# Designs tried in a protein design run: peptides against a protein of PDB entry 5FRP. Part 19

Target 1, 225 residues: chain A of PDB entry 5FRP
Amino acid sequence: VEWTESIPQIIATREDISKELNQALAKTFIDSDPRVRRTSVMIFNKVPVTEIWKNITNKAIYTSLLHLAREKHKEVRELCINTMAKFYSNSLNEIERTYQNKEIWEIIDTIPSTLYNLYYINDLNINEQVDSVIFEYLLPFEPDNDKRVHRLLTVLSHFDKKAFTSFFAFNARQIKISFAISKYIDFSKFLNNQESMSSSQGPIVMNKYNQTLQWLASGLSDSTK

## One batch from the design tools (peptide; made by RFdiffusion4, then SolubleMPNN)

Design b1_p10_4_s3 (from b1_p10_4, 6 letters changed)
Fold by OpenDDE base, seed 3:
Structure b1_p10_4_s3 (fold): chain B 225 residues (1-225), chain A 10 residues (1-10)
Amino acid sequence: as target 1 above (225 residues)
Amino acid sequence: SEDIQKLLSL
């Protein structure tokens, strides 16, 4: 009986500790030191998604996480973009939508729009990273048709107008890349044949091959920057 | 820093 009476006090103490931790964590996301901000983002990578949802209840933390996707510090921004995309995917897979977590879900559901809106910055490194996280976390390969369609509809259901525009532009670009790769393969096969290379078409195909290669390369970021 | 370490230990 005495042990049962102590449980509410322990729970209350834990709630107080949780509240204090949430308040402290919220401050670290807006700290002037990028190392502090980086460490804060890393919590979402190191702690299981279920524990994050359980222990991080302050909506300002999630809003601050999303805001870091546009910060100037490259390392923190890149970490944040990868982290929020992964966190979104894990949340969709592992977290049930309840009345209690509705306000947090309203923020998390904006992650796809937040990411697609980064294309408007017109930075090649950001574009490549967004492309990567789309294929890895937002719209991963899914062999089950119903799951694939459901995921797509979920991602699109909270898009703003700009995100939709970016989505269509992204898909159009991917089709163009796919076509260019196909042509690159065809040209490579032609040029690997000595008889074809020595023909009157040899120089023409070589030029097209080089143009295709240059076009493909122009879409790649400089790894040194 | 200490608060972040506590959170990472959860």
Scores: peptide ipSAE 0.057, ipTM 0.798, DockQ to the pose 0.030
Fold by OpenDDE base, seed 2:
Structure b1_p10_4_s3 (fold): chain B 225 residues (1-225), chain A 10 residues (1-10)
Amino acid sequence: as target 1 above (225 residues)
Amino acid sequence: SEDIQKLLSL
């Protein structure tokens, strides 16, 4: 009987401890030392997603995480972008939507839009990283058509206008890249044939081959504007 | 730092 009376006190104490920890953690995300901010982001990588959702209840922490995607410190920013994308994917896979976690989900659901909006910074390194996390975490390869469509609709459901524009530009670029790769292969095959190289078309194809290589090597040559 | 370590130990 005495242990039952202690349970409310223990729960209350745990809630207080949890609140204090959340408040302390919220401060670390805005600390002036980039090492502190980095360590804070790493929590989302080291702790299982289910435990994060259970123990990190202060919405300001999640909002602060999203803001670090635009951090000036390169290492912190890069870590944050990867962490945020992975956390989004893991959350979709492992966390149910409930009334209690609704406010956190409202923030997490903006992660795709936040990431696609990074294209407007017009930084090559950021663009490459965003491209990478899209394929790895946001829209990963999924052989099941229904699951793939559902994921796509989920990702797009909270896009702002700018994110949609970036999304369409990204897809158009991917099509162009695919086409360029196909051409590269065809040109390579042609140039590997000595008879073809000696033909009147040889120099023309060589030029196109070089142009295709240069375009592919330039990576993000197309503007996402 | 100590609070972060506590969170990581969860």
Scores: peptide ipSAE 0.062, ipTM 0.803, DockQ to the pose 0.030
Fold by OpenDDE base, seed 1:
Structure b1_p10_4_s3 (fold): chain B 225 residues (1-225), chain A 10 residues (1-10)
Amino acid sequence: as target 1 above (225 residues)
Amino acid sequence: SEDIQKLLSL
């Protein structure tokens, strides 16, 4: 743990991390202690993306980072999912594609597919987290249409078949959620009107309101779990 | 881990 905690400082101060340091770091990602794995992931959050690409040249480290998205330890997994999404976005924005970094880019380009494939685990907490990182890092709001399209094409260009299926399902769900929210608002307005509530439609709208709320709630993870 | 201790000793 202590060694891994020192790595961000070392990377920040030294331009050339030795092959030995990269090998040692690779081992920390597969350590039996979840604290060590957590600290290893945190390196990607503490060190600027440009410095990571410069100093972390062992492809096994990046591969191991991606594998932690399916890690058993919840905290490490959650941290990893956020970290890899952010790292992907930062890499797209700040790192040029060169011959020298091609092998690393081949791994990093699979991050979107890796994240979308997490929906197949069918865990509500994971789904919520993936939803969050998609909007924050993978496909962020961009007012420039050309930039948005370019980012979308970049994300999709490395999808496997499962990721594409998940992508379409996600988008379909978002449309349904939007529609449900719209209905919720309409029903709420109706229920706030006493004359409308006293009408023959009152009980019907109340039922639909409750169904809509239940549906919306079912898509949310239990915060207690 | 033993490997981390070895690295700290370097």
Scores: peptide ipSAE 0.019, ipTM 0.651, DockQ to the pose 0.027
Fold by OpenDDE base, seed 4:
Structure b1_p10_4_s3 (fold): chain B 225 residues (1-225), chain A 10 residues (1-10)
Amino acid sequence: as target 1 above (225 residues)
Amino acid sequence: SEDIQKLLSL
């Protein structure tokens, strides 16, 4: 009986400790030191998603995480973008939507829109990273059609107008890239044939090949920057 | 921070 009576107090104490911890953690996400912000973001990578949802209940933490996607500090921003995308995917896979976690889900559901809105910054490095996390975490390859469609609908259901515009632009770009790659392959095959290279079309195809390569390269960030 | 380490130890 006494043990049972102590349980509510223990739970209450844990909740209080949890609240204080959450408040302290919320401050670290907005700390002036980028190292502190980085370490805070890393929590979402090091702790299992189920434990994060259980222990991090302060909405401000999740909101602050999303804001770091637009941070000026490159390393923190890049880490944040990868982290939030992965966290979103893991949450969709492992976290049930309940009445209790509804308010957190309302924030998490904005991650796709937040990421797609980064295209408006018009930074090649950011664009490349966003492209990467879309394929890896937001809209990964899924052989099950129902799961794939459900994921897509989930991602799109919380888009703002700007995110939709970016989404369509992204898809259009991907089609163009795919076409360019296909042409690159065709040109490469042609140029690998000595008879074809010696033909009147040889120089023309070589020029098109170079243009295709230049176009493909122009879409990539300089890895040395 | 010490608080972050505590959180990671949970």
Scores: peptide ipSAE 0.055, ipTM 0.798, DockQ to the pose 0.030

Design b1_p10_4_s4 (from b1_p10_4, 7 letters changed)
Fold by OpenDDE base, seed 4:
Structure b1_p10_4_s4 (fold): chain B 225 residues (1-225), chain A 10 residues (1-10)
Amino acid sequence: as target 1 above (225 residues)
Amino acid sequence: SEDLQKLLSL
């Protein structure tokens, strides 16, 4: 009986400790030191998603995480973008939507829109990273059609107007890239044939090949910068 | 940094 009576107090104490921890953690996400912010973001990578949802209950932490996607510090921003995308995917796969976690889900559901809105910054490095996390985490390859469609609908259901615009632009660009790659392959095959290279079309195809390569390369960030 | 280390040590 006494043990049972102590349980509510223990739970209350744990809740209080949890609250203080959450408040302290919330401050670290907005710390002036980029190293502190980085370490804070890393919590979402090191701790299982189920444990994060259980223990991190302060909404401000999740909101602050999303804001770091637009941070000026490159390393923190890049880490944040990868982290939030992965966290979103893991949450969709592992976390059930309940009444209790509804408010956190309202924030997490904005991650796709937040990421797609980064295209408006018009930075090639950011664009490349966003492209990467879309394919890896937001809209990964899924052989099950129902799961794939459900994921797509989930991602789109919380888009703002700007995110939709970016989404369509992204898809249009991907089609163009795919076409360019296809042409690159065709030109490469042609140029690998000695008879074809010696033909009147040889120089023309070589020029098109070079233009295609240049176009493909122009869409990539300089890895040396 | 110290506050975060304390948090991670808990």
Scores: peptide ipSAE 0.040, ipTM 0.751, DockQ to the pose 0.029
Fold by OpenDDE base, seed 3:
Structure b1_p10_4_s4 (fold): chain B 225 residues (1-225), chain A 10 residues (1-10)
Amino acid sequence: as target 1 above (225 residues)
Amino acid sequence: SEDLQKLLSL
């Protein structure tokens, strides 16, 4: 009986501790020091998704996480983009939608739109990172057709108009890249054949090969930046 | 902060 009476106090204490931790964490996401913001984002990488959803109940923390995707500090931004994409994917896979977590899901469901809207910044490094997280976390390879379609519909269901536009532009670009790679391979095969290279078409194909290579390279970020 | 370290230790 005494133990049962202590349980509410323990729960209350835990709730109080959780509330205090949430309040403290909310402040760290908006801290002026990028190292503090970085450490805050790292919580979402180090703590299991189920524990995050259980212990982080302040919606402002999730909103702040999404805002960091557009911050000026490169390291924090890059970490945030990767973190939110992974967190989104893990949440879809592991977290059930309930009445209690509805408000958090409303924020989390905007992650795909938030990421696709980053293409409008017109930064090559950001574009490459967004491309990467789309293939890794948002729309990963899924051999099951029903799961693949369901994931796609889930991602698209919360898109704003700009995100849809970016989505179609992204896909169109990927198709173009695929064709360019195919041509690169064809030209490479031709140039590796001595008879073909010595033919009248040799110089023409060499020029096309170089143009294709330059086009492909132009889409790559400078590793020094 | 000490609170953040506690969260990271979970």
Scores: peptide ipSAE 0.067, ipTM 0.796, DockQ to the pose 0.030
Fold by OpenDDE base, seed 2:
Structure b1_p10_4_s4 (fold): chain B 225 residues (1-225), chain A 10 residues (1-10)
Amino acid sequence: as target 1 above (225 residues)
Amino acid sequence: SEDLQKLLSL
């Protein structure tokens, strides 16, 4: 009987401790020292997603995480972008939508839009990183058509206008890259044939081959505007 | 720092 009476106190104490921890953590995300901010982001990488959702209940922490995607400190920003994308994917896979976690989901659901909006910074390194996390975490390869479509619709469901524009630009670029790779292969095959190289088309194909290589090497030559 | 370590130990 005495242990039952202690349960409310224990629950209350745990809630208080949890609240204090959440408040302390919220401050670390906005700390002036980039090492502190980095360590804060690393929590989302080191702690299982289910435990994060259970123990981090202050919505300001999640909002602050999203803001760090535009951080001036390169290492913190890069870590944040990867962490945020991974956390989004893990959350979709492992966390159910409930009434209690609705407010957090409202923030997490904006992660795809937040990431696609980074293309407007027009930084090559950021663009490459966003491209990478899209394929790795947001829209990973999925052989099941229904799951793939469902994921796509989920990702797009909270896009703003700018994110949609970036999305279409990204897809158009991917098609162009695919086509360029196909041409590269064809040109390479042609140039590896001695008879073809000695033909009147040899120099023309060589030029196209070099142009294709240069274009591919430039990576993000197309504007996402 | 101590609070962060506690959270990471969860």
Scores: peptide ipSAE 0.066, ipTM 0.798, DockQ to the pose 0.030
Fold by OpenDDE base, seed 1:
Structure b1_p10_4_s4 (fold): chain B 225 residues (1-225), chain A 10 residues (1-10)
Amino acid sequence: as target 1 above (225 residues)
Amino acid sequence: SEDLQKLLSL
């Protein structure tokens, strides 16, 4: 743990991390202690993306990072999912594609597919987290249409078949959620009107309101779990 | 891990 905690400082101070350091770091990602794995993931959060690409040249480290998205330890997994999404976005924005970094880019380009494939685990907590990182890092709001399209094409260009299926399902769900929210608002307005509530439609709208709330709630993870 | 301690000692 202490060794891994020192790595961000070492990377920040040294331009050339030795082959030995890269090999050692690769081992920390597969350490039996979840604290070591957590600290390893945190390197990607503490060190600027440009310095990561410069100093971490062992492809096994990046591969191992991606594997932690399915790790058993919840905290490490959650950290990893956020970290890899952010790292992907930062890499797209700040790192040029060169011949020298091609092998690393081949791994990094699979991050979107890796994340979308997490929906197949069918875990509500994971789904919520993936939803969050998609909006925050993978496909962030961009007012420039050309930039948005370019980002979308970049994300989709490395999808496997499963990721595409998940992508379409996600978008369909978002449309349904939007529609449900709209209905919720309409029903709420109706229920706030006493005359409307006293009408023959009152009980019907109340029922629909409750169904809408239940549906919306079912899509949310139990915060207690 | 023992491997991490060895690396710190180098």
Scores: peptide ipSAE 0.020, ipTM 0.645, DockQ to the pose 0.027

Design b1_p10_5_s1 (from b1_p10_5 with S2D S5E)
Fold by OpenDDE base, seed 2:
Structure b1_p10_5_s1 (fold): chain B 225 residues (1-225), chain A 10 residues (1-10)
Amino acid sequence: as target 1 above (225 residues)
Amino acid sequence: SDIEELLSVP
């Protein structure tokens, strides 16, 4: 743990991390102690993306990072999911694709598939986290249409079949949620009007309001309904 | 979907 905690400082101060250091770091990602694995993942949060790409050259580190998304230890898994999503986004924004980094990019380009495949675990907490990182890091709000489309195409370009299926299911759910929110607002406006509440439609709209609220409360965690 | 049916305004 203590050794791994020193790595961010070493990476920040040294331009040439030795092959031996990379090999030692690779072992920390598969350590039996979850605290060591956690500290290893935190390197990706503490070190600038440009310095990571420059100094972490062992492919096994990146592969092991992605593998931690499915580990049993909740805290490490959650940290890993956030970390890899953020790292992917930062890499797309800041790292140029070159011949030298091609092999690392081949791994990093699988992050979207890795994340979307987590929906098949059918865990509500994992689903919520994946939803969150998609909106925050993978497909963030972008007002520029060309940039937004380009990002979307980049994310989809390396999808496996399962990731595509999850993507379509996710989008279908988001459309339903958006529709439900719109109706919730409409019903709320109706119910706030005294004349409308006293009308024959008052009780009907109240029931629909309650049903919509219940669906929103239950459905935000359920990707399949 | 079940929600579309629920949200259909008569």
Scores: peptide ipSAE 0.029, ipTM 0.526, DockQ to the pose 0.018
Fold by OpenDDE base, seed 4:
Structure b1_p10_5_s1 (fold): chain B 225 residues (1-225), chain A 10 residues (1-10)
Amino acid sequence: as target 1 above (225 residues)
Amino acid sequence: SDIEELLSVP
């Protein structure tokens, strides 16, 4: 509220407005009210990436955005994780690397590492969200091999050691999940066949089916929490 | 938000 009241009073030059806006915006990311922090994060969703890069020049804003990925407030954290992943992807696609924006890129290039490091929190909800944003924004499906490789190399080039470890663990997990799903399908097909169910293998497959379901379910967050 | 509008205005 006070922020909105201060903006009309800024009858300064465009550069001054930009500086003041950046300073004020930086404060909102660390505001005690989660609603204010949420609104601040939403700026990155509502404003085109090109305009963000042009007008938000204070490094503290970007560092604060990344910090909110570990926010205690669930809604703000979830929003931030999605926002930063999307912002990273959009930046890679739309923002040229220049001498002038180098310092901001140094921060933005840490987004992949920041996201992969969230796996160390060992929270199923966070893990699911990180999985989601990886597939949607960080390493999306890309049919062009050169672009796909370039994106992958870009993502990996700024990983810390922990992020690399998480990356390998993630990939290993995905392979296991895919295998489990395949087995689930196979077992389901078997169990849907009356002749197969009546065979000596029926009880064995039923047990494996249940184990597979249990394993798959154990990796999912409880939607009730 | 007012901030979004400010950021969008050149």
Scores: peptide ipSAE 0.056, ipTM 0.786, DockQ to the pose 0.026; fails the geometry check
Fold by OpenDDE base, seed 1:
Structure b1_p10_5_s1 (fold): chain B 225 residues (1-225), chain A 10 residues (1-10)
Amino acid sequence: as target 1 above (225 residues)
Amino acid sequence: SDIEELLSVP
């Protein structure tokens, strides 16, 4: 743990990390102690993306990072999911594709597929986290149409069949949520009108309002679990 | 849990 905690500082101070250091770091990602694995993931959060790409040259480290998305240890897994999504986004924005980094890019380009495949675990907390990182890092809001399309194509270009299926399911769910929110607003406006509430439609709209709320709530992870 | 089994990829 202590050794791994020193790595961010080492990366920040050195222009190159030795092969031996990369090999040692690779071992920390598969260490039996979750604390060591956690600390290893934190390197990607503490060190600028440009320095990571410059100094971490062992592809096994990146592969191991992606594997931690399915880590048994909840804290390590959650940290890893956020970390890899952020790292992917930062890499797309800041790292040029070269011949030298091609092999690492081949791994990094699979991050979206790796994340979308987590939906098959069918865990509400994982699903919520994946939803969050998709909106924050993978497919953020972009007003420029060309940039948005380019990002989308980049994300999709390395999808496996399962990831595509999850992608479409996710989008379909988002449309449903948007529709439900729209209806919630409409029903709320109706119920806030005294004349409308006293009408024969009042009880019907109230029922629909409650159903809409229940549906929306059921899709939210219980933050208490 | 079914989740633990799915997460326990060897």
Scores: peptide ipSAE 0.006, ipTM 0.397, DockQ to the pose 0.177
Fold by OpenDDE base, seed 5:
Structure b1_p10_5_s1 (fold): chain B 225 residues (1-225), chain A 10 residues (1-10)
Amino acid sequence: as target 1 above (225 residues)
Amino acid sequence: SDIEELLSVP
């Protein structure tokens, strides 16, 4: 643990991390102690993305990071999911694709697929977290249409079949949620108007409002299967 | 559970 905690400082200060250090670091990602694995994941949060790409050259580190998304230890898994999503976004924004880093990009480009595949675990907490990181890091709000489309195409271009299926299923769900939220707003506006509430439609809208709230509250638990 | 199997790190 203590050794792994020192790695961020080493990466920040050294231009070239030795092959031996990379090999040692790779072992920490598969350590039996979840605290060691957690500390290893934190390296990606503490070190700038440019320095990670420069100094972490062992492919096994990146593949192990992705694998930790399915970690049994909840804290490590949750940290890993956030970390890999953020790392993906930062890499797209800050790292150029070169011949030298091609092999690492081949791994990093699978992060979206790895994340979307987590929906098949059918865990509510995992689903909520994946939804969150998709909106925050994978497909963030982008007002520029060309940039938004380019990002979307980049994300989709490396999907496996399962990720693609999950993408469609969960997008369909998001559309339904968006519609329900829109209706919630409309019903709320109606009910906040005293004249409207006193009308013959008042009780009907109140019922629809309650149904919408119940649906929204249960919506994250609804199996997309 | 299917979850435990999917979360099994070999």
Scores: peptide ipSAE 0.005, ipTM 0.384, DockQ to the pose 0.212

Design b1_p10_5_s2 (from b1_p10_5, 4 letters changed)
Fold by OpenDDE base, seed 1:
Structure b1_p10_5_s2 (fold): chain B 225 residues (1-225), chain A 10 residues (1-10)
Amino acid sequence: as target 1 above (225 residues)
Amino acid sequence: DDIDKLLSVP
């Protein structure tokens, strides 16, 4: 653990991380101690993306990072999902594609597919986290249409079939949520009108209002779990 | 789909 905690400082201070250090770091991602694995993931959060690409040249480290997205240890998994999404976004923004980094890009370009495939686990907490990182890092709000389309095409260009299916399901869900919110607003307005509430439609709208709330709530992870 | 039940709003 202590050794792994020193790695961010080493990467930040040394231009050439030795092959030996890369090999040692690769081992920490598969360590039996979740604290070691956590610390390893944190390297990607503590070190600037440009320094990571410069100093971490062992492709096994990146592959191992992606694998931790399905780890059994909840804290490490959650950290990994956020870390890899952020790292992907930062890489797209700051790292040029070259012949020398091609092999690493081949791995990094699979991050979106890796994340969308997590929906198949059918875990509400994981789903919420994936939703969050999609909006924050993968497909962030971009007012420039050309940039937005370019980002979308980049994300989709390396999808496997399962990721595409998840992508469409996600978008369909978002449309449904938007519709439900719109109905919630309409029903709320109706219920706030005393004349409307006293009408024959009052009880019907109240029922629909409750159903809408239940549906919206069912899509949210139980924060108590 | 439970949302289709919401569509029956007149």
Scores: peptide ipSAE 0.036, ipTM 0.733, DockQ to the pose 0.018
Fold by OpenDDE base, seed 3:
Formats: C-alpha cells, structure tokens, sequence
Structure b1_p10_5_s2 (fold): chain B 225 residues (1-225), chain A 10 residues (1-10)
C-alpha cells in the first residue's frame, strides 16, 4: 500500500518511469488487497492525464483498469467506473492520436462499450452510476452542435453489438423517465389546486400521483445498501 | 409494463 501511494509523486517528478516500475504497477491492479487496487485506481485521478499517457506505457495497466469495473468490491468498482469515464473524457479533450500511442487508444476507445455493457449486470446501483457517468463524462451537455455530434459519433464508433443494444435501451428508458417526470409535475399542479382536488378527479389524480412516485423511486437504488 | 399502464391513463 505504501509503495503504491508513492507512485503518483514518482510519476509527477520523473520523466522516465522505468520498465520495472510499470511492471510493478501493473501487478498492483490485480492485487488481492482491495486497498492496493483502490490506490492503483486513484493514480488515474491524482496524476494529470497528459502525464499518465506519457509515463504509463504498459498496456496491461489500462486493460486491468477496465476489468476492475466488474470487480466484486463495491468501493473499488465504483471508483473505477468514475475514474475510467473521467479518464476517457479527459483523454479525448487533451490527448492527440499519434502512431506511438495507437495501442493505448485502442484500449481507451473501448471504455464506452465497457460502461454500457455494465447494464447487463442488472444491478440498480451500477445502472445509476453508469447513468451518472454517461451524462457527466461520456455525453456531457454541449451547446455546440458540431462538437456534440462529433462526441456522439466518437463514442458510438467503437461500440460492440451489446453496447449498441444497451445504448438504445438506455435512451428508451430515459424517454420513459422524462414522461413520468412530466406526469409527476402535472399531477402535482393538479393537487395544489383546491378546486381540482374537490372535483371528482381528485382521488383519481392522487392515486396516479402516488403510482408515478413509486415508479420513479423503483428505478433508484437504496442508498442504505 | 407498469409505466405503460400509468401512461395510458389520460
């Protein structure tokens, strides 16, 4: 653990990370101790993206990072999902595609597919986290139409078949959620009107309001779990 | 299925 904690400082201070250091770092991502794995993932959060691309040249480190998205330890998994999504976004924004970094880009370009494939695990907590990182890092709000389309095409260009299916399912779900929220608002407005509540529709709308809330809540993970 | 029923109600 102490050794792994020193790695960010070493990467920041040394231009040439030895082959031996890269090999040692690769082993920490598959360590049996979740604390070691966590610390390894945190390197990608603590070190600037440009320095990571420069100094971490062992492709096994990047592949191992992606594999941690499906690990059993919840804290490490959650950290990994956020980290890899952010790293993908930062890489798209700050790292140029060159002949020298082509092999690493081939791995990084699979991050969107890796994330969308997590929906097939059918875990509400994972689904919520994937939803969050999609909106924050993969497909963030972009007012420029050309940039938005370019980002979308970049994300989709490396999708496998399962990721495409998941993408369409995700979008369909978002439309349903949007509709449910709209109904929630409409019912709320109705319930806040005394004349409407006194009408024959009052009890009916109250029931629909409750059903809408239950449906919306059912899509949320229990924060206590 | 449940949301479709909810949405089918005007």
Amino acid sequence: as target 1 above (225 residues)
Amino acid sequence: DDIDKLLSVP
Scores: peptide ipSAE 0.036, ipTM 0.734, DockQ to the pose 0.019; fails the geometry check
Fold by OpenDDE base, seed 2:
Structure b1_p10_5_s2 (fold): chain B 225 residues (1-225), chain A 10 residues (1-10)
Amino acid sequence: as target 1 above (225 residues)
Amino acid sequence: DDIDKLLSVP
């Protein structure tokens, strides 16, 4: 753990990380101790993306990072999912595609597929996290239409078949959620009107309101679990 | 499917 904690400083101070250091770092991602794995993932959060690309040249490190998205330890998995999504976004924004880094980009370009494939685990907590990182890092809100479309096309360009299926399902779900929220607002307005509540429609709308809330809530993970 | 039914009831 202590050794791995020193790595960010080493990467920041040294331009040429030795092959041996890269090999040693690769081993930490598959260490039996989840604390070691956690610390290893944190390197990607503590070190600027440009320095990561420059100094971490062992492909196994990037591959291992992606594998941690499916690991059993919840905290490490959650950290990994956020980290890899952010790293992907930062890489797209800051790292130029060159001949020298092509092999690493081939791995990084699979991050969107890796994330969308997590929906097949059918875990509500994972689903929520994936939803979150999609909006925050993969497909962030962008007012510039050209940039938004370009990002979308980039993300989709390396999708596998399963990721595409998840993508379409996700979008369909978002439309439904939006509609449900709209109805929730309408019902809330209706119920806030005393005359409307006293009408024959009052009980009907109340029931619909409750059902809408229940449906919206069912899509959220239990914070207690 | 359930939300569509909820929303179809005016």
Scores: peptide ipSAE 0.039, ipTM 0.733, DockQ to the pose 0.019; fails the geometry check
Fold by OpenDDE base, seed 4:
Structure b1_p10_5_s2 (fold): chain B 225 residues (1-225), chain A 10 residues (1-10)
Amino acid sequence: as target 1 above (225 residues)
Amino acid sequence: DDIDKLLSVP
């Protein structure tokens, strides 16, 4: 753990990380101790993306990072999912595609598919997190249309069949959620009006309000668990 | 299925 914690400083101070250091770092991602794995993932959060690409040249490190998205340890998995999504976004924004880094890009370009494939686990917490990182990092709000389209095309261009299926399912779900929220608001407004509540529609709207709320709640992870 | 029912109710 302590050794891995020193790596960000080393990367920040040294331009050339030795092959040996890269190999040693690769081993930390598959360490049996979740604290070591966590610390390894944190390197990608603490070190600028440009320095990561410059100094971490071992493909196994990137492959191992992606693999941690499906690990059993919840905290490490959650950290990994956020980290890899952020790293993907930062890489797209800051790293040029060159002949020298092509092999690393081939791995990084699979991050969107890796994330969308997590929906097949059918875990509410994972689903919520994947939803979050999609909006924050993969397909963020971008006012420039060309940039937005380019990002979308980049993300989709490396999808496998399963990722596409998840993508469509995600979008369909978002539309349903949006509709439900709109109805929730409408029902809330209705119920806040005394005259409306006293009408024959009052009990009907109250029922719909409760159903809508229940549906919305059922799609959310229990933060207490 | 339940949202579709909710959506089907005018």
Scores: peptide ipSAE 0.038, ipTM 0.730, DockQ to the pose 0.019; fails the geometry check

